# Peptides against a protein of PDB entry 2AUS: the designs that were tried, part 241

Target 1, 323 residues: chain A of PDB entry 2AUS
Amino acid sequence: ADIKREVIVKDDKAETNPKWGFPPDKRPIELHIQYGVINLDKPPGPTSHEVVAWIKRILNLEKAGHGGTLDPKVSGVLPVALERATRVVQALLPAGKEYVALMHLHGDVPEDKIRAVMKEFEGEIIQRPPLRSAVKRRLRTRKVYYIEILEIDGRDVLFRVGVEAGTYIRSLIHHIGLALGVGAHMAELRRTRSGPFKEDETLVTLHDLVDYYHFWKEDGIEEYIRKAIQPMEKAVEHLPKIWIKDSAVAAVAHGANLTVPGIVKLNAGIKKGDLVAIMTLKDELVALGKAMMSTQEMIERSKGIAVDVEKVFMPRDWYPKLW

## One batch from the design tools (peptide; made by RFdiffusion4, then SolubleMPNN)

Design b2_p27_7_s3 (from b2_p27_7, 11 letters changed)
Fold by OpenDDE base, seed 3:
Structure b2_p27_7_s3 (fold): chain B 323 residues (1-323), chain A 27 residues (1-27)
Amino acid sequence: as target 1 above (323 residues)
Amino acid sequence: SLIDEFRARIERQKRELEEFLRRLAEE
């Protein structure tokens, strides 16, 4: 869910110099690509790594990374962060996911029973990771935020499901099948959301990327490739944000921790230990870091380390050094 | 049905992938 976070203003007089930085919508095309994320519609068949390799080939890129593995047979929303934005995928790994799944039952079950049992799987579930996962096969809890049955046709059940990161839909379907008493398997799976990335007008195919790159390189038309690539700031929309003074930007861009005096405004509800995005007043991503204070502490304190900076994205020269 | 549309979308993506791979081999 796009959690609308309240914004608390600490300094209502803080201004930003329009000559400094590169706001997301004002980047030259080459810079836009360097700080880009593609909302890819991954086809079924290839691995997420193969798809990333193809994108790198198509766009002539040195680096790219995906915002959470989709199994080969799984289609849909795969955020692919490009070049200097590659590490922004770390913000997407813990993000909630949505899927549309087709479950096939191994026996006949009344529709009312299907609906009743599936509703019981909303909330906390116990899962065992599959053998192929890099994660130790320990039993763990996962949250199912919602299950929406879209259609039931005999033994076929199409449903939408919102889940905590690292929930295995195949395992969920297996457990639903057991609870129904007949067994079930996952026939098809599509990811429809990965944090801020969803099925919308920003979703592009591998074909689109080929065509749009050719339009740019051969015909000089930048519009298509520009539209196909989202600014890296999109990948942090779901995170709590801290907006900083122009005078603090260069220090953070050099890897300095964010101190309380640098804060202009911030989201409510930040807890110590949260992953936060440090933003300029022009909504440019400076860095990701770990909150060392709560929102309340950042408001009440006059000094101290607010954020332990873990990953810098902004170049050091976009804002002048003012210290 | 929504199930049929869902399956049809998956099959479309498979065809589009095959076409993509052909194009990629010709470049």
Scores: peptide ipSAE 0.641, ipTM 0.954, DockQ to the pose 0.883
Fold by OpenDDE base, seed 1:
Structure b2_p27_7_s3 (fold): chain B 323 residues (1-323), chain A 27 residues (1-27)
Amino acid sequence: as target 1 above (323 residues)
Amino acid sequence: SLIDEFRARIERQKRELEEFLRRLAEE
């Protein structure tokens, strides 16, 4: 279960003007696309970059980016951020991932031994990045949050695995095979979750996107394409949030750092150095930034820089300048 | 079995991709 973060209110009298901004559910379709993220079901075969290029072609987009590479042979959840939302994928890089994997063993192993050994791989593991990774090939620790065996059929083992970002499932399976003494390889892999994006009703195919775009452009039916695209705010649901006064929104939208007086409410458990989402009182994403204070410091202090603003998403004109 | 269903889903996605690529070439 996504742990709902506690919300601490600093200013219980703060109101928002309903005429300012564009809440996620009230964006015109063109604006919704400009600030959208697709929960794509990536097919096996193409690279994540090829799939993004196809989406750009289908939807006539200038810019798009994906929320974490899937290998060509890997299928499933690929968040694709569109246009002005493209940089929101930064929020998805540190997000946990879930996969369903089919492991093939190279010898016969009793089921009880398979279950016992796989359970030992829950927790911290040591991995070396593959040669094809742009990541420096240093040994690193990664967390395996859980392993759930779904089915064992002889030498085939289907399992669900939750992992820290940048865990290599192929390497995990190789090490499981070594621990079993018979060796193993990854036969198939599907990503079932990338942070807030999962296998649900929002998951769409490339084929769906073609059809839904045609329904909009040719038939004037926007419903399907609207449902196929999530607001960019979906891509930050897993981040700690800080909600700000209407009077602070325009300054942050112009790239000013968030100061403590601008805070209306915030999540508990923010630490200095955390990536945080700065939100309006209408749950619009203004910016991503680095927390310069803890939640407790943001409550106790009357002044100072709360968030170093790294990336602005909101247009400068959605809220008035009140300074 | 869940394994068979999992494999069948992957094979379906491969076929759907081939169909998609044909459509994309015709547009």
Scores: peptide ipSAE 0.640, ipTM 0.954, DockQ to the pose 0.886
Fold by OpenDDE base, seed 5:
Structure b2_p27_7_s3 (fold): chain B 323 residues (1-323), chain A 27 residues (1-27)
Amino acid sequence: as target 1 above (323 residues)
Amino acid sequence: SLIDEFRARIERQKRELEEFLRRLAEE
């Protein structure tokens, strides 16, 4: 999934004014929090909404949102977008997910057969959403990108799985159990990736957040809380990007659609209808929008609407109005 | 084993959550 997207340059002479905006690495701590996303290690037990409520309480925040529900019993990577960044979760909902699952088989199966059958579940699978889901209970296809068996111990199978958004691992395990002829259930589940957020040095606990907030507010040490919060731009790393001229930033920040003349550089492989991130030349997120042109059309055309702007993040005053 | 480590991590997170909830109730 970490396919480095090619960058096509349209204007190699475009410069940016260093006095305008706030690059992700140059935000004061208060502003960094206002435009932040926490890579939370959600414990098993609470709902994703309860965890978001606790984070808001701990960090004294007015608003926050999560990048995709984890069931109460499911632990691991829960991106929590803060304050002005709250709406960036829209970029994370369609993103691929990775899990580590413990499957328990209801009968004895030779290891070679387990491995062979689980490999057959790589690719497209047919699923029905569970009754408890807000999703209409219709049969749908989902992609399983990969299955990696980590350990087999008798009837216990630990595996890593990469899946399309909205793939139900419980349902996958049920179908694997049926294919093995003995049945199976999901004993434990952890999410290890949600788009650009993964198990790495940025993963923090609820305890970490309490302690780090205390160090900042009582001891004046901002380093820990700064490291615990990622810039909102992290939440769009997996999206195709369009970088725009300084002269176009204020218009987009006011909700104007991006036109072709404003484009400095862009990723290859953008299709009409794709969700794209509009970036400054300092890699600041201006807005999310829907591509109205392909990459090729954005290169070949001199005019027209390139992106229909859906969600603005950039404050209106970070860049001057140049129109 | 990786399975034992995986289970142990989950149980640790449950204990840490209980401690967190106690701290949160005292505030």
Scores: peptide ipSAE 0.641, ipTM 0.954, DockQ to the pose 0.888
Fold by OpenDDE base, seed 2:
Order: structure tokens, then C-alpha cells, then sequence
Structure b2_p27_7_s3 (fold): chain B 323 residues (1-323), chain A 27 residues (1-27)
């Protein structure tokens, strides 16, 4: 999420009609909710599915989905995509995660040794998925991007850890404990980041949602519920983007693949096979798709399929059909 | 300590969840 992507302009004369579409900041409240993502502070105890069910009940929604399961005992950042945005969670599944974990050691270990050993777990680690996971229990490599020890108090070690999606912190702690020679277990775990969603002013509780929905429905105050829900475009901030001409938007919204002539600007470093977000010039999410070309190919070529469109989000009527 | 604060936060969230569930049952 912190990767600043260079923007390469292919067509510097491309303009957008301000009357077309609904930019993220200009959506009526009902539409904002329909294309929303909640940065929920999941409490410990309930499943991620129970929490999603409660949100659907609170906000009177037909559908919602979460941006990556948190175990019942795990608290913190759970992105919940609403209604028409529900499928944007697909962009969050592969996103990096950050956690704060409390590890309890089963024996006494000098602090210097704890620090040294934990530093060795930065980088590539081999993990086996837990038995309870729907994932086949094959050994797989995962990246630990960083480990930051926050506090050591005897046998208790509080640390922040950034990891590749699908890294099991419980397994990491188990392996750290083995490496320390005394064993360890995960006492507590909180997710502090899921891709672009982090602990910030956008983090809301279930209580907040109840109160904010009430303020809107009973008092006519939209401000709170509007702030509590992020536009779906937030859920793709970490993806490479391709911005398209107004004339290409309706075609992509109808499920047509993006062709090179439709591109106005794009991020550097797109590779063939990357998941990319197709955006309007107003930073509206049109679709997710698979890059069929690199950034360089999209610049150099005059024609061809740039993106295989996999999931459309934008309604077909937001932009006029110009073909 | 940060550990104590971390534990306290978790315990607060558990209490808040219990309160939430009570409110949800009354609606």
C-alpha cells in the first residue's frame, strides 16, 4: 500500500465530462453506501462472517463481504465491502497484512537472544496452513516483510509484523518459540493493517455503525455514516491503476476488455498478469482486470487488449455509450 | 506498559461487544 507508483501520461489532452459518473466524493449517501467499504474494528470473539451479518442488519443491506478472514479471537482491521462493492474484497485478499501480536514464551530467554532470533524471521519463511484452514496443508513460502519488537517483559513479547497475505502469525510464533529453544504461543493478535486499510480515523466499531445509522435515519444527519464508509476506490489504492477515456468507460462497464487506445494514463511497473484497477479520469473504479501487457507495452503499442476485464463495478449507465 | 495497554484494549473490545449484543437484542 505504501508503494508510490509513478503515473505515466499517454494522452495529455484527454478531458473528462464533469456530468458523467459519480466521483467518490460526490456520491449521494445511498449511492455511497452501495459502493462502500467499512474499515471495521472487529472485536475478538465473533467470526468475520457473524460481524458481516451484523453490519448487514445494522445498515439494512442485502449483501456484504469481508476483505480477508480474521479468526474469532483476532481483533482489528476488517474491511467490509458493501452491496455493489462486495466483490472489491478480491483486491484485498492478496494485499499485505500487518499485525500486533503478543507472544508468550514457555521459558526464560535473554532479551538480546529474543531480538536476534526474531530478526532472523524477517524475509522468507516456510509455513504449513493450520488444520482448520480450507487451504490444502502444503508447505509454502511466505514473506515476513518486517518484525518490530515493541516491548519485551520477561516471557511476554509484543511485536508488530508485516506479512504477505496468508501468513499465519500463530505458526510464525510457534517457529520463533522453537528457534528460541523454549517454545512459544500466541497469546493475543490484532490486525492493524489490511492493504490500504489501517488503524486511522476511518476505523469504526459496530457501535459506531449503529449510532451513525440511527443519526442518519432518525435525525437526517448523514455526516457520520458518510465518514464511517469509505468509497470502494479505497479498496484498490494499493493496486496499479490504468485511467481511461470517457469514451472507453461504458464499454468496460459493459464487460468489454480495455484496449490500448482507451488508456489516458497508467502506473509504471505493471507487468503482464498483474491485477489492475481500471479507473476513470475522476478516479472512479470501473473494473478490476488482469493486465495483458506491461506498462511499457501499453505505452508503445497503438492497439491490442491491455486489460482482460474480470470484474465490473461501475454501473453501465454512469457514462454514455459512445460506440 | 504497551503490553498492558494492548491487553486492556482487547478486554475493552470484549466488554463493548457484550454491550453491543445487548443493544442488538433490544432492537
Amino acid sequence: as target 1 above (323 residues)
Amino acid sequence: SLIDEFRARIERQKRELEEFLRRLAEE
Scores: peptide ipSAE 0.640, ipTM 0.954, DockQ to the pose 0.887

Design b2_p27_7_s4 (from b2_p27_7, 12 letters changed)
Fold by OpenDDE base, seed 3:
Structure b2_p27_7_s4 (fold): chain B 323 residues (1-323), chain A 27 residues (1-27)
Amino acid sequence: as target 1 above (323 residues)
Amino acid sequence: SLIDEFRARRARQEEELAAFLERLAAE
């Protein structure tokens, strides 16, 4: 999420009507909730599904979904998409994750050896999914982007790890333990990042949500619940973006594919087959789709299908039909 | 130590969860 993608402007004269749509920062509170994502600090103990059920109860919601399962014993960053934003979690499932893990070694190992061996696990690793996983138990490669040892205290090793989606930290720790020759297990695990969602001022507890909802419903104070819920657009910050003309928004909101003439600006480095976010000039999420062209093809071509639209988020009435 | 702080953070979250569940049962 922190990598600024280059923006290529295709139409520098394109303007947007300020009367159309609802920019993420200007949504009425009810609409903000309908298109919201909570950066929840999941406590250890409950399942991710139980926590989502509690959020639905607290906030009186019909629908919600989470941006990637945390095991019951795992705490930390759980993005929970609300109501009309529920499907945005599909953008978060493939996103990189960061964890802080406490590994316990089953024997004494010199610190220098611990550090040396753990560094060798940066890069590509081979994993077999655990038995409890809904994923088929085939051997697969996963990327470990980085390992940062935070503290070593005898047999206890606290470390930060950045990983590709669907990397099993428990399996990583097991393999580290085997490489050290003494064995190891995962004592504790916390997720500190899920794509654009991290440990920051937007992280809220279940208790915070109860209090903030009561402040709104009983006292008429919207500020707290407004700050506790992020706009759904935050859930796509890590994706390549395509910004479209006001005249193209209603067609895409009706499920039409994005054609090349509708593009105002786009990120560099889009490849055919990439998941992309289609945005308005006010940075509103219209839809998610599959790129049918590269960035270069979208620049060079005058016509054709640029994006196969898979999931529409924007209501059909936010922008007028201009065709 | 960072390990002690990490463990203490988990303990606080378990206490906060217990208090939350008590509140939900009273509503």
Scores: peptide ipSAE 0.655, ipTM 0.957, DockQ to the pose 0.932
Fold by OpenDDE base, seed 5:
Structure b2_p27_7_s4 (fold): chain B 323 residues (1-323), chain A 27 residues (1-27)
Amino acid sequence: as target 1 above (323 residues)
Amino acid sequence: SLIDEFRARRARQEEELAAFLERLAAE
């Protein structure tokens, strides 16, 4: 998620009208909520669905969705997309995850051996999805990006792990325990990152949301609820982006595919088939779509469909129809 | 220790959840 993508400019003369759209930092509070994502600290105990239902009740919302299920016993970072932003969670499904896990070993193992064996689990691992997963129980490879041992206390091992989406930490710990020869289980698990959402100043509790909503509705104080809700554009920060001309925005907002002439600038390294975010020059999310061209093809070609638009977020009236 | 802090954080979240559910039931 933190890889700075190079930005290639196709049209260095393209300007944007400041009167059009609603940049993420300039939305009225009601509009900000309608296009918001909460970086929720999910407590252990409830399901992700129960927590989403509570958020909907607290904030008086019709719709909300979460950016990737946390098991009931798992705490930490749960992105919750609100109202018109609900479907932005699609961008978070393929995003990398980070966890802090407490592993308990079923026997005594020298610390040096623990460290050596856990380092061998960095890279590609073979996993079988658990019975309770909606995923087909076929063997699959997953990437472990890094393992950082935080503390070892006898049979207890606290570690940070960065993983590909849909990696099962419980299964990883089971395999580590087997490799150590003593067995192990997952004592506790917390998700500390889901793509662009991490443990930072934007992380809020269910209590915070209750309090902040009351401060807004009863006291007229918008500041707290405004800070507690991130703009939906946060949920696409990790995606490759394509920035489009003002004249192309309304067409895409009406569900038209993005054509090459509409592109002002784009990230390097887009491949055909990638999920991409279509942005205005004011960094407003217009739509998510599938790249139909590589970055190089989008630079070299003068015409053709660059992005197959899958989901529009921007209202049709934020930019004028110029066709 | 970091392990103790990690366990303590979970315990606090469980207590906070209980208090939240009581508050939510009173509304």
Scores: peptide ipSAE 0.655, ipTM 0.958, DockQ to the pose 0.935
Fold by OpenDDE base, seed 1:
Structure b2_p27_7_s4 (fold): chain B 323 residues (1-323), chain A 27 residues (1-27)
Amino acid sequence: as target 1 above (323 residues)
Amino acid sequence: SLIDEFRARRARQEEELAAFLERLAAE
């Protein structure tokens, strides 16, 4: 279960004007697309960049970006942020990932030994990035949150694994194979989760997108394409949130830092340096920024910079200037 | 088996990709 972050109310009298902004559920279809994220089922074969290029062609888009590269041979959950939402992928890069992997062992190993050894790989592991990665080849620690063995058939082991961002499943399988004494390789890999995006009813194919776009443009049926695209706010569900006054929205939308008086409510457990989502009282994403205070400091202080605003998403005209 | 279903899902996605690429070339 996604641990619901506690919400602390700082101003219980704060109201919002229903005429200002565009809540995620009330965006016209064109605006919904401009602030959208597709939960794409990436097929095996193409690069993540090729798939993004195809989506741009299918949907006639100027810009799009993906929420973390899948290797060409890897299938499954690839969040693709559209147009004005393109930079929301920054929130997804550090997010946890889940995979289903098929590991092939290079020798016979008793099932009980497979289960015992794989359980030892839950927790902190040391990895060396592969040569093909854009990352400097320094040893680094990564977290394996859980390993769930789904099926064992002789030398084939199907398992689910939850990992910290930038954990290499191929390297994990190699080390499991070494620990088993027989060696192993990754036969197949599918990503089943990327932060808030998972295998659910929102998962769509490239073929679905072609059909749904045609239904909209040729038949005037927007329902399918509307359901195929999630609001950009979905891409920040896993982040700690700060909700702000209507009077603070225009300033933040112009790139001003969030000050403590603008805060209405906030999640518990924000630390200085955390990536946070600045939201309206209608749950619209205004901006991403770096917390300059903890939750406790934001409650106790009457003034100061709460968030250093790094990326604005909301248009400057959705809320009036009240400064 | 879950392993067979997992392999079969990959094969279906490869076939669907081929059909998609044919459609994309016809547009």
Scores: peptide ipSAE 0.654, ipTM 0.957, DockQ to the pose 0.937
Fold by OpenDDE base, seed 4:
Structure b2_p27_7_s4 (fold): chain B 323 residues (1-323), chain A 27 residues (1-27)
Amino acid sequence: as target 1 above (323 residues)
Amino acid sequence: SLIDEFRARRARQEEELAAFLERLAAE
């Protein structure tokens, strides 16, 4: 669910200078690419790393990274962060995922039983990461947020599933098959969502990227490549946000921790230890960091470290040093 | 059926990937 986070205003008189920074919608094309994220429709077959390498080749990039591995045989939503935005993928790794899966049952099961058993898998499940996973192979709980059966045709079950990051759909299907008593396997899998990235008008193919890059470089048409690349701020839409004063931006951009006096507004429900996005009043991403206070503490306190800044994205020169 | 459409979408993506790889090899 796109949890609409309440915004609490601490300073309703805080203004921003329109001459400072580069709002996400007003970046020159080269700068837009440098701070971009592609919502790629990954085809089945290649690894996520091969696809990132191809994007780097197509767009003549030095650096890129993906927002969470899709297996070679898995298609769909793969966020690919570009150049200076590459590390924004850290915000996407913990983000919820949605998939459409085709499960094949190894025996005949009445439809009503399929529906009933699959409904029981909504909630907490116990999983072990597969051998190929870089994740420590310990048993862990994962949340299944929802299961929506789309179609049942004999032994074939098409369903949509929303899951916590690092839930293995193959393992889920295996356990569903065991619970049904006949066994099952994952026939096909597509990722339809990775945090704020979903199947929408921003979803592009590798072919689209080739064509759009040529239109830009050969014909001078920026429109297509501009639309194909989302601003890096898209990759943090799902995070709780803290908006800061213009006077605090340059300090944070230099790697200083955010202190309470720098806060103009913030989302409700921030807890100590949460990953948060530090934003300008123009909705530019300054940095990612760890909340050192709750929302309530950030409201009530006059001083102290609000956010331990872990990763700066904004260049140091977009805002003046006002200290 | 939605299942048939889902399978057909995969098949199209595999074909598009093949065409992409051919294009990428020609550049």
Scores: peptide ipSAE 0.652, ipTM 0.957, DockQ to the pose 0.966

